Peptides against a protein of PDB entry 3VZA. Designs and how they scored, part 90

Target 1, 98 residues: chain A of PDB entry 3VZA
Amino acid sequence: RVERLCKSKELFEERLGLEIRRIHNEQLQFIFRHIDHKDPDKPYMFTLSINEQGDYEVTSCTPPLDCISEFQLKVRETNNFSAFIANIRKAFTALSFK
Target 2, 62 residues: chain B of PDB entry 3VZA
Amino acid sequence: AAYVTQLYYKISRIDWDYEVEPARIKGIHYGPDIAQPINMDSSHHSRCFISDYLWSLVPTAW

## One batch from the design tools (peptide; made by RFdiffusion4, then SolubleMPNN)

Design b2_p19_6_s3 (from b2_p19_6, 12 letters changed)
Fold by OpenDDE base, seed 3:
Structure b2_p19_6_s3 (fold): chain B 98 residues (1-98), chain C 62 residues (1-62), chain A 19 residues (1-19)
Amino acid sequence: as target 1 above (98 residues)
Amino acid sequence: as target 2 above (62 residues)
Amino acid sequence: RLDKSALELLREILSLPPE
C-alpha cells in the first residue's frame, strides 16, 4: 500500500504538474509547473492555510495574481476546492503569456 | 501520503490505472454527469500538453 | 476508508510536520 501511495503521488505530481507540500506555520504550498511551455519547470505557487474561523486563507502567491482574493472569496462561498485550484492554474497560465 | 493522494482526487477527480506501463497515462475523470476515460501515450506529447489536457477536464465553474 | 472533505483533508495534512 505504501508503494502504491508513493506511486500515486508521483503520478499526480508529474501528470498534473502540481506538487503539494506541508510547510511551516500550518500552511500548504501548492506548486504548479508545466505552465510555461518554453520553461516547463518554472514554478507558479501559492500557500494556503485554514484560519481560526475555519476558512481557507491564501497566505502568499508567486507570481502575484490579481484574482487570488476573489478566488479565496469564491471558495469560501461555494466550498468548491476543485474549482479553486483549477481557476488558480488557469490564471497562472494566462499570466505566463504576459 | 494517503491524505495527499486523496486531496489530489478531490482536486482533479481523476483515478489512475496503476497497472499499466509508465508511458501509458490511463485513468478515469469523474465529472458531475459523465465519467470520461483517459488513455494517452506520454511519448506522443509534451509534459505541458499532458498537464494542460488533464486540467482541461476539471470544471472551473464555482 | 473515510470519505473526507477537502477541508478535512487539509486539516489532516496541516497536522503533519513540515517537509
Scores: peptide ipSAE 0.655, ipTM 0.951, DockQ to the pose 0.804
Fold by OpenDDE base, seed 4:
Structure b2_p19_6_s3 (fold): chain B 98 residues (1-98), chain C 62 residues (1-62), chain A 19 residues (1-19)
Amino acid sequence: as target 1 above (98 residues)
Amino acid sequence: as target 2 above (62 residues)
Amino acid sequence: RLDKSALELLREILSLPPE
């Protein structure tokens, strides 16, 4: 089971180009790669925590996204975490063309 | 790693086939309407194309 | 096995030490 879990994580990281790390101050770092086809290893990332009210809170976004605050509101309203992450990747993808 | 892999599933709704050869990207995406099989030869595509394709399966509707 | 929500999974992960 442990071996399968490790393999699963590696497959997700490579195939989705998404790495998830627990970092300092009770935050998760989401690192997207494979966004820029000219530079597949270029990272696009944001950090996430659960605030004292129990709500999703984006604590950083690099590069910055003007839509990230709206997405934070949407995920709090809908609790659709999948759409939250997918929309962020979509936004990063759009940004890579600018 | 158990919680992280569960989180990946919550995000992507993809379940991989772990018994296939390494170069084969095989699994199932469980969308809200129908399940869609995934079956790709990774040697025939760029990493960016593969990721873009897989993410295209994930709905962005809130 | 408990079917945890994304929020619950995040809480569980955030309770672990940084990697």
Scores: peptide ipSAE 0.650, ipTM 0.950, DockQ to the pose 0.787
Fold by OpenDDE base, seed 5:
Structure b2_p19_6_s3 (fold): chain B 98 residues (1-98), chain C 62 residues (1-62), chain A 19 residues (1-19)
Amino acid sequence: as target 1 above (98 residues)
Amino acid sequence: as target 2 above (62 residues)
Amino acid sequence: RLDKSALELLREILSLPPE
């Protein structure tokens, strides 16, 4: 099962271009690649934690997104984590067409 | 990595077919209405196209 | 397999010992 789990993670990372890492201070880092077709390995990332109130909290976003605060509000209201991540990727994609 | 793979499913709603050749991207996307099969040859597409296509399956409506 | 919410999964992941 461990081997299957490792394979599953690798498939998701490569096919979705999304890496998920645990980093310091109880945060998760979400790293998007395959955003810029001219530079597929260019990372677009944000970090996420659960604050003292038990709510999703974006602790960083690189490059910055004007809409990230709104998305944080939306995910807190709807609990639609899938839409949260998908909308962030959509926003990063739009940003790559500067 | 059990929780991480579960998180990937919560995000994408994709279940991969792990028994096919590595170059074959095969699985099922479970949308709110009808489950849609995924079946593509990765050698025929760029990494960016593949990712864009798969993410296009994920609804962005809140 | 227990069907955890995304929030529950995040809490579980963040509560694991550092690698």
Scores: peptide ipSAE 0.650, ipTM 0.949, DockQ to the pose 0.741
Fold by OpenDDE base, seed 2:
Structure b2_p19_6_s3 (fold): chain B 98 residues (1-98), chain C 62 residues (1-62), chain A 19 residues (1-19)
Amino acid sequence: as target 1 above (98 residues)
Amino acid sequence: as target 2 above (62 residues)
Amino acid sequence: RLDKSALELLREILSLPPE
């Protein structure tokens, strides 16, 4: 099972181009790659916490996204975490064409 | 790793087939509708294309 | 096994030490 779990994580990281890391101060870092077809290794990332109210809180976004605050509101309203992450990736993708 | 892999499933709703060779991207995407099989030869596509395709399976409607 | 929500999974992960 441990071997499968490790393999699973590696498959997700490579195939989705998404790395998830636990970082300091009770935050998760989401690192997207494979966004820019001309620079597949260029990272697009954001960090996420759960605040004292128990709500999702984006603590950083690099590069910055104008829509990130709206997405934070949406995920708090809907609790649709999948759509939250997918929309962020879509926004990063759009940004890569600018 | 268990929680992280579960989180990946919560995000993507993809379950991989772990018994195939590394070059074969095989799995199932579980959307709100019917389950969609995934079966790709990674050697035929760029990393970016593969990622874009897989993410295209994930609905963005809130 | 429990079918944890995304929020619950995040809390569990956040309770772990940084990588």
Scores: peptide ipSAE 0.652, ipTM 0.950, DockQ to the pose 0.830

Design b2_p19_7_s1 (from b2_p19_7, 7 letters changed)
Fold by OpenDDE base, seed 1:
Structure b2_p19_7_s1 (fold): chain B 98 residues (1-98), chain C 62 residues (1-62), chain A 19 residues (1-19)
Amino acid sequence: as target 1 above (98 residues)
Amino acid sequence: as target 2 above (62 residues)
Amino acid sequence: PPTESVFELLKKITELEYP
């Protein structure tokens, strides 16, 4: 099962172009690739933690997104984490066209 | 890796078929209404196209 | 492991994955 789980992780990373890493200070880093068709390996990333109030908190976003604070509010209100991640990717995609 | 793979499923709602050849991207996307099969030859598409397609299956409505 | 909520998954990944 461990081998299957490792394979599963690798398939998700490659096919979704999304890497999830644990980093210092109890944070997760979400790294999107395959965003810019002209530069598929260019990373678009944000970091996330659960703050002292127990809420999702975006601690960094590179490149910055004007909508990230609104998305943080929305995910806190709806608890729809899937939509949260998908909307961030959509925003990064839009940014890549500018 | 177990928790990370669960997180990927919570995000994408995709379950992969692990018994096919490496170039075949096969699985099922579980949407709110209909489960949609995924079955594509990765050699026919760019990595960006594949990712864009898969993410297009994920609803963005809050 | 059992199926977890996203919230619990995030906590498990950030906390239990460290020694």
Scores: peptide ipSAE 0.615, ipTM 0.943, DockQ to the pose 0.439
Fold by OpenDDE base, seed 3:
Structure b2_p19_7_s1 (fold): chain B 98 residues (1-98), chain C 62 residues (1-62), chain A 19 residues (1-19)
Amino acid sequence: as target 1 above (98 residues)
Amino acid sequence: as target 2 above (62 residues)
Amino acid sequence: PPTESVFELLKKITELEYP
């Protein structure tokens, strides 16, 4: 089972171009790649924590996204985490064309 | 890794077929109404195209 | 392990303590 789980993680990382890491201070780092077709390995990332109120909180975003605060609000309102991540990727994609 | 893989599923709603050859990207995307099969030959596409396509399956409506 | 909510998954992955 451990082998299958490791394989699953690797498939998601490569196919979605999304890596999820646990980092310091009880945060998750979401790293998107395969965004810029000219530079597929260029990372687009944000970090996430659950604050003391129990709410999703974006603690960093690189490169910065103007819409990230709105997305944080939306995910708190809807609890649609899937849409949250997908919209962030969409925003990073749009940014890569600038 | 169990929790991370669960998280990937919660994000993408994709379930991979782990029994196929490595070059075959096969699975199922579970949408709110219908399930769509995924079946791609990775050798025919760039990494970016594959990722873009898979993410296009994920609804962005809140 | 049983299927977890996203919230619980994040807590488990980060080993967050309950506030």
Scores: peptide ipSAE 0.616, ipTM 0.943, DockQ to the pose 0.335
Fold by OpenDDE base, seed 4:
Structure b2_p19_7_s1 (fold): chain B 98 residues (1-98), chain C 62 residues (1-62), chain A 19 residues (1-19)
Amino acid sequence: as target 1 above (98 residues)
Amino acid sequence: as target 2 above (62 residues)
Amino acid sequence: PPTESVFELLKKITELEYP
């Protein structure tokens, strides 16, 4: 099962172009690649933590997204984490065209 | 990797077929209404296209 | 292990699985 889990992670990373890392201060880093078709390895990333109030909190976003604060509010309200991540990727994609 | 893979599933709702050849991207996306099969030859597409396609399966409605 | 909620997954990944 361990081998399967490792393979699963690698498949998700490559196919979704999304890497999830544990970083300092109890945060997760979400790194999107495959956004810019001319530069597939260019990273678009944000970091996430659960703050002391127990809420999802975006602690950084690179490049910055104007919509990220609204998305943070939405995910807190809806608890739809899938839509949260998907919308962020959508926003990064739109940004890559600018 | 158990929790991370669970998280990937919660995000994407994709379950991969792990028994196919490496070049075959095969799985199922479990949407809220319909489960859609995924079956792609990775050699026929760019990495960006593949990712874009897979993410297009994920609803963005809150 | 049983499937966790996203919230619990995040907690476990950030806290319990953090080296």
Scores: peptide ipSAE 0.615, ipTM 0.943, DockQ to the pose 0.465
Fold by OpenDDE base, seed 5:
Structure b2_p19_7_s1 (fold): chain B 98 residues (1-98), chain C 62 residues (1-62), chain A 19 residues (1-19)
Amino acid sequence: as target 1 above (98 residues)
Amino acid sequence: as target 2 above (62 residues)
Amino acid sequence: PPTESVFELLKKITELEYP
């Protein structure tokens, strides 16, 4: 099972172009790649924590997204984490065309 | 990473077939309607196309 | 292992050193 779990993580990372890392101060870093077809390894990332109120909080976003605050509000309202991540990727994709 | 892989599933709703050839991207996407198979030859697609395609399966409606 | 909520998954990933 350990081998499968390792393989699973690798498959998700490569196929989704999404890496999830634990970073300091109890945060998760979500790193999107495969966004820019001209530069597939270019990272687009944000960090996330659960704040003292128990709410999802985006602590950084690189490059910045003007919609990230709205998405944070939406995920708090809906608890649809899947849509949250997917919308962020969509926004990064749109940004890559500028 | 059991928790991380669970998180990937919660995000993508994709379950991979781990017993196929490395070049075969095979799995099942469990959308809100019906489950749909994923079956791609990675040698026929760019990494970006593959990722874009897979993410296109994930609803963005809140 | 049992299926966790996203909330609990995030907490466990950030707080614990388990896979």
Scores: peptide ipSAE 0.610, ipTM 0.943, DockQ to the pose 0.475

Design b2_p19_7_s2 (from b2_p19_7, 7 letters changed)
Fold by OpenDDE base, seed 2:
Order: structure tokens, then sequence, then C-alpha cells
Structure b2_p19_7_s2 (fold): chain B 98 residues (1-98), chain C 62 residues (1-62), chain A 19 residues (1-19)
């Protein structure tokens, strides 16, 4: 089972181009790659925490996204975390075209 | 990695077939309406194309 | 581990898993 879990994580990281890391201060870092077709390893990332109120809170976004605050509101309203992540990737993709 | 893999499933709704050769991207995407099979030869596509395709399966409607 | 909500998964990852 441990081997399966490790393989699963690696498959998701490579195929989705999404790495999930725990970082300092009880935050999660979501790192998107495979966004820029000219530079597939260029990272697009944001960090997330659950604040004292129990709400999803984006604590950083690199590069910055104008829509990130709206997405934070939407995920709090809908609790649709899948759409939250997918929309962020969509926004990063749009940004990569400059 | 158990919680992380669960999170990946919650995000993508993809379940991989772990018994196929490494170059074969095979699995099932569980969409809101129907399940859809995934079956790609990774050697035929760029990493970016593969990721874009898989993410295209994930609904963005809130 | 048992099936968890996204919220609980996020909490457990931040609390239990280190990079």
Amino acid sequence: as target 1 above (98 residues)
Amino acid sequence: as target 2 above (62 residues)
Amino acid sequence: PPEESVFELLKKITELEEP
C-alpha cells in the first residue's frame, strides 16, 4: 500500500503538473508546472491556510492573480475546492500567454 | 502520502490504473454526470499537453 | 486512513506532513 501511495502521488504530480507541499506556519503550497509550454518547469504557485475562523485563506500567490480574492470568496461560499484549484490553474494559464 | 493522494482525487476526480506500463496514462475521470475513461500514450504528447488535457476534464463551475 | 472531507484533509496535511 505504501508503494502504491508513493506511486499515486508521483503520477498526480507529473500528470497534473501540481505539487502540494506543507510549508511553515501550517500552510499548504500548491505549485503548478506545465503551464507555460515554452518553459514547462516554470512554477506558478499559491499558498493556502485555514484561518482562525476556519475559512480558506490564500496567503500568497506568485505570480499574482487579480482574480485570486474572488476565487477565495467563491470557495468559501460553495466549498467547491476542485473548482477552486481548477480555476486558479486556468487563470495562471491565461497569465502565461502575457 | 495517503492524505495527499486523497486530496488529489478530491481535486481531479481521477483514479489511475496502476497496473499499466509507465508510458500509458490510463485511468477514469469521475465527472458529475458520467465516468469517462482516460487512455493516453505519453510518448505521443508533451507534458504540457497532457496536463492541459487532464485539467480540461475538471469542471470550473462553482 | 478513512475517507475525509477536503477541509479535514487540508488540516491533517498541514498538521501531520512535513516537506
Scores: peptide ipSAE 0.635, ipTM 0.946, DockQ to the pose 0.581
Fold by OpenDDE base, seed 1:
Structure b2_p19_7_s2 (fold): chain B 98 residues (1-98), chain C 62 residues (1-62), chain A 19 residues (1-19)
Amino acid sequence: as target 1 above (98 residues)
Amino acid sequence: as target 2 above (62 residues)
Amino acid sequence: PPEESVFELLKKITELEEP
């Protein structure tokens, strides 16, 4: 089972171009690749934590996204984490064309 | 990796077929209305195309 | 592990899987 789970993680990382990492101060880092077709390995990333109030909080975003604060509000309102991540990727994709 | 793989499923709603050859991207996306089969030959596509396609299956409506 | 909400998954990934 452990081997299968490791394989699953690797498949998701490669196929979605999304890596999820634990980082300092009880945060998770979400790293998107395969965004820029001209530079597939260029990372687009944000970090996330659960704050003292128990809410999702984006603690960093690189490159910056103007819409990230709105998305944070929306995910708190809807609890639709899937849409949250998908919209962030969509925003990074749009940014890559600028 | 158990919790991480669960998180990937919560995000993507994709379940992979782990018994196929490495070059075959096979699985099922479980959308709100229908289950969409995934069956791609990765050698025919760029990594970016594959990722874009898979993410296109994920609804962005809040 | 048992089925978890995203919220619980995030906490457990952060808290329980750290060395």
Scores: peptide ipSAE 0.633, ipTM 0.945, DockQ to the pose 0.472
Fold by OpenDDE base, seed 5:
Structure b2_p19_7_s2 (fold): chain B 98 residues (1-98), chain C 62 residues (1-62), chain A 19 residues (1-19)
Amino acid sequence: as target 1 above (98 residues)
Amino acid sequence: as target 2 above (62 residues)
Amino acid sequence: PPEESVFELLKKITELEEP
């Protein structure tokens, strides 16, 4: 099972171009790659934590996204985490064309 | 990696077929309406195309 | 581990070692 879990994680990382890392201060780093077709390994990332109020909080976003604060509000309202991540990737993709 | 893989499923709603050859991207996407099969030959696509395609399956409606 | 909500998954990932 451990081998399968490791394989599963690797498949998701490669196929979705999304890596999820635990970082300091109880945060998760979401790293998107495969955004820029001319530079597939260029990372687009944000960090997330659960704040003291128990809410999803984006603690950083690189490169910055104008819409990230709105998405944070939306995920708090809807609890649709899937849409949250997908919309962030969509926004990063749009940013890569600027 | 158990919790992380669960998280990936919660995000993508994709369940991979782990018994196929590495070059075959095979699985099922469980959308809100009906499940859709995934079956791609990775050697015929760029990494970016594959990722873009898979993410296109994920609804962005809140 | 048992199936968890996204919220609980995030908490567990940030707090616990992954197997």
Scores: peptide ipSAE 0.631, ipTM 0.945, DockQ to the pose 0.463
Fold by OpenDDE base, seed 3:
Structure b2_p19_7_s2 (fold): chain B 98 residues (1-98), chain C 62 residues (1-62), chain A 19 residues (1-19)
Amino acid sequence: as target 1 above (98 residues)
Amino acid sequence: as target 2 above (62 residues)
Amino acid sequence: PPEESVFELLKKITELEEP
């Protein structure tokens, strides 16, 4: 089972180009790669925590996204975490063309 | 990695076929209305294309 | 582990497996 779980994680990381890491202060780091076709390994990332109120909170975003605050609001309202992550990737993709 | 893999599924709604050759990207994407099969030869595509394609399956509507 | 909500997944990943 452990082997299967490790394989699953690796497949998701490579195929989605999304790595999820635990970082200090009870935060998760979401690292997108495969965004820039000219530099597939260039990371686009944000960090996330659950604040004292129990709400999703973006604690950093690199490179910065103008829309990240709106997305934070949307995910709190809808609880659609999938759309939250997908929209962030979409925004990073758009940014890579600038 | 059990919680992380669950999280990946919650995000992507993709279930991989783990019994195929490494070069074959095979699985199922579970959308709200219909499940779509995924079946790609990774040797025919760039890493970026593959990721872009898979993410295109994930709805962005809130 | 049992099926978890996204919220619980995030909590468990961050709180139970702190680096």
Scores: peptide ipSAE 0.635, ipTM 0.946, DockQ to the pose 0.479

Design b2_p19_7_s3 (from b2_p19_7, 6 letters changed)
Fold by OpenDDE base, seed 1:
Structure b2_p19_7_s3 (fold): chain B 98 residues (1-98), chain C 62 residues (1-62), chain A 19 residues (1-19)
Amino acid sequence: as target 1 above (98 residues)
Amino acid sequence: as target 2 above (62 residues)
Amino acid sequence: PPELSVFELLKKITELEYP
């Protein structure tokens, strides 16, 4: 089962172009690739933690997104984490065209 | 890896078929209304296209 | 492992690295 779980992680990383890393200060780093069709390996990333109030908090975003604060508000209100991640990817995609 | 894979499922709602050849992207996306099969030949598409397609299955409505 | 909410998953993932 461990082998299958490792394979599953690798499949998600490659197929979704999304890597999830544990980083310092109890944070998770979400790294999107396959965003820019002209540069598929270019990373678009943000870091996330749960703050003292128990709320999702974006601690960094590279490149920066004007909408990230709104998305943080929305995910806190709706708890729709799937939409949160999908909208961030959508925003990064839009940014890649500029 | 168990928790990470669960997180991927919570995000994408995709369950992969692990018993196919590496070039075959096969699985099921569980949407709010229906389950949609995924069955692609990765050799026919760019990595960006594949990712874009899969993410297009994920609703963005809050 | 048991099925967890996203919130619980995020906490578990970070806790595994920083016990």
Scores: peptide ipSAE 0.685, ipTM 0.948, DockQ to the pose 0.441
Fold by OpenDDE base, seed 2:
Structure b2_p19_7_s3 (fold): chain B 98 residues (1-98), chain C 62 residues (1-62), chain A 19 residues (1-19)
Amino acid sequence: as target 1 above (98 residues)
Amino acid sequence: as target 2 above (62 residues)
Amino acid sequence: PPELSVFELLKKITELEYP
């Protein structure tokens, strides 16, 4: 089971180009790669926590996205975390075309 | 890793087939309506294309 | 382990699985 779980994580990381890391202050870092076809290893990242009110809170975004605040609002309203992550990736993709 | 893999599933709604060769990207995407199979030869595509394709399966509607 | 909500997963990952 442990071997399968490790394999599963690796498959998701490689195939989705999404790495999820635990970082300080009870935060998660989401790192997207495979965004820029000219630079597949270039990372696009944001960090997330659950604040004192119990709400999803984006604590950083690199590179910055002007839509991230709206997405934070939307995920709080809908609780659709899948759409939240997918929309962020979509926004990063759009940004990569400059 | 168990919780992380669960989170990946919650995000992507993809279950991988773990009994195939590494070059074969095989699984099932569980959409809100219909489940669709995934079956790709990774040697035929770039990493970016593969990721873009898989993410295209994930709805962006809130 | 049992299936958890995203909220619970995030809590578990940040609190229980933090190295």
Scores: peptide ipSAE 0.683, ipTM 0.949, DockQ to the pose 0.506
Fold by OpenDDE base, seed 3:
Structure b2_p19_7_s3 (fold): chain B 98 residues (1-98), chain C 62 residues (1-62), chain A 19 residues (1-19)
Amino acid sequence: as target 1 above (98 residues)
Amino acid sequence: as target 2 above (62 residues)
Amino acid sequence: PPELSVFELLKKITELEYP
């Protein structure tokens, strides 16, 4: 089972171009790659924590997204984490064309 | 890795077929109403195209 | 392991670093 889990993680990382890492201060780092077709390895990332109120909180976003605060609000309202991540990727994609 | 893989599923709703050759991207995407198969030859596509395609399966509606 | 909510998953993943 451990082998399958490791394989699963690797498949998701490569195929979705999304790496999920735990980092200091009880945060998760979401790293998107495969965004810029001219530079597939260029990372687009944000960090996430659960604050004292128990709410999802974006603690950083690189490069910055104007919409990230709105997305944070939306995910708190809807609890649709899938849409949250997908919309962030969509926003990063749009930004890559600038 | 168990929690991380669960998280990936919660995000993507994709279940991979782990019994195929590495070059074959095969799985199932589970939408709200329908499940659709994924079956791609990775050698025929760029990494960016593959990722874009897979993410296109994930609804962005809140 | 049992299926967890996203919230629980995030907590579990972050907690593992800080036992």
Scores: peptide ipSAE 0.685, ipTM 0.949, DockQ to the pose 0.458
Fold by OpenDDE base, seed 5:
Structure b2_p19_7_s3 (fold): chain B 98 residues (1-98), chain C 62 residues (1-62), chain A 19 residues (1-19)
Amino acid sequence: as target 1 above (98 residues)
Amino acid sequence: as target 2 above (62 residues)
Amino acid sequence: PPELSVFELLKKITELEYP
């Protein structure tokens, strides 16, 4: 099972181009790669925490996204975390063309 | 890794087939409608295309 | 393994999953 779990994580990381890391102060870092077809390893990332109110809070976004605050509001309202992550990736993708 | 893999599933709704060769990207995407199979040869696609394709399966509607 | 909500998963990962 341990081997499968490790393999699963690696498959998701490579195939989705999404790495999830625990970082300081009880935050998660979501690192997207495979966004820029000219530079597949270029990272696009944001960090997330659960704040004192128990709400999802984006604590950083690199590069910055104008829509990130709206997405934070949306995920709090809908609890659709999947759409939250997917929309962020979509936004990063759009940004890569600028 | 157990929690992380669960999180990946919650995000993507993809369940991989772990018994196939590494070059074969095989699994099932469980969307709001019918479940759809994933089956592609990774050697025929760029990493970016593969990721873009897989993410295209994930609904962005809130 | 128990199925957790995203919220609980995030809590587990940030607080307990990694040493």
Scores: peptide ipSAE 0.682, ipTM 0.948, DockQ to the pose 0.518

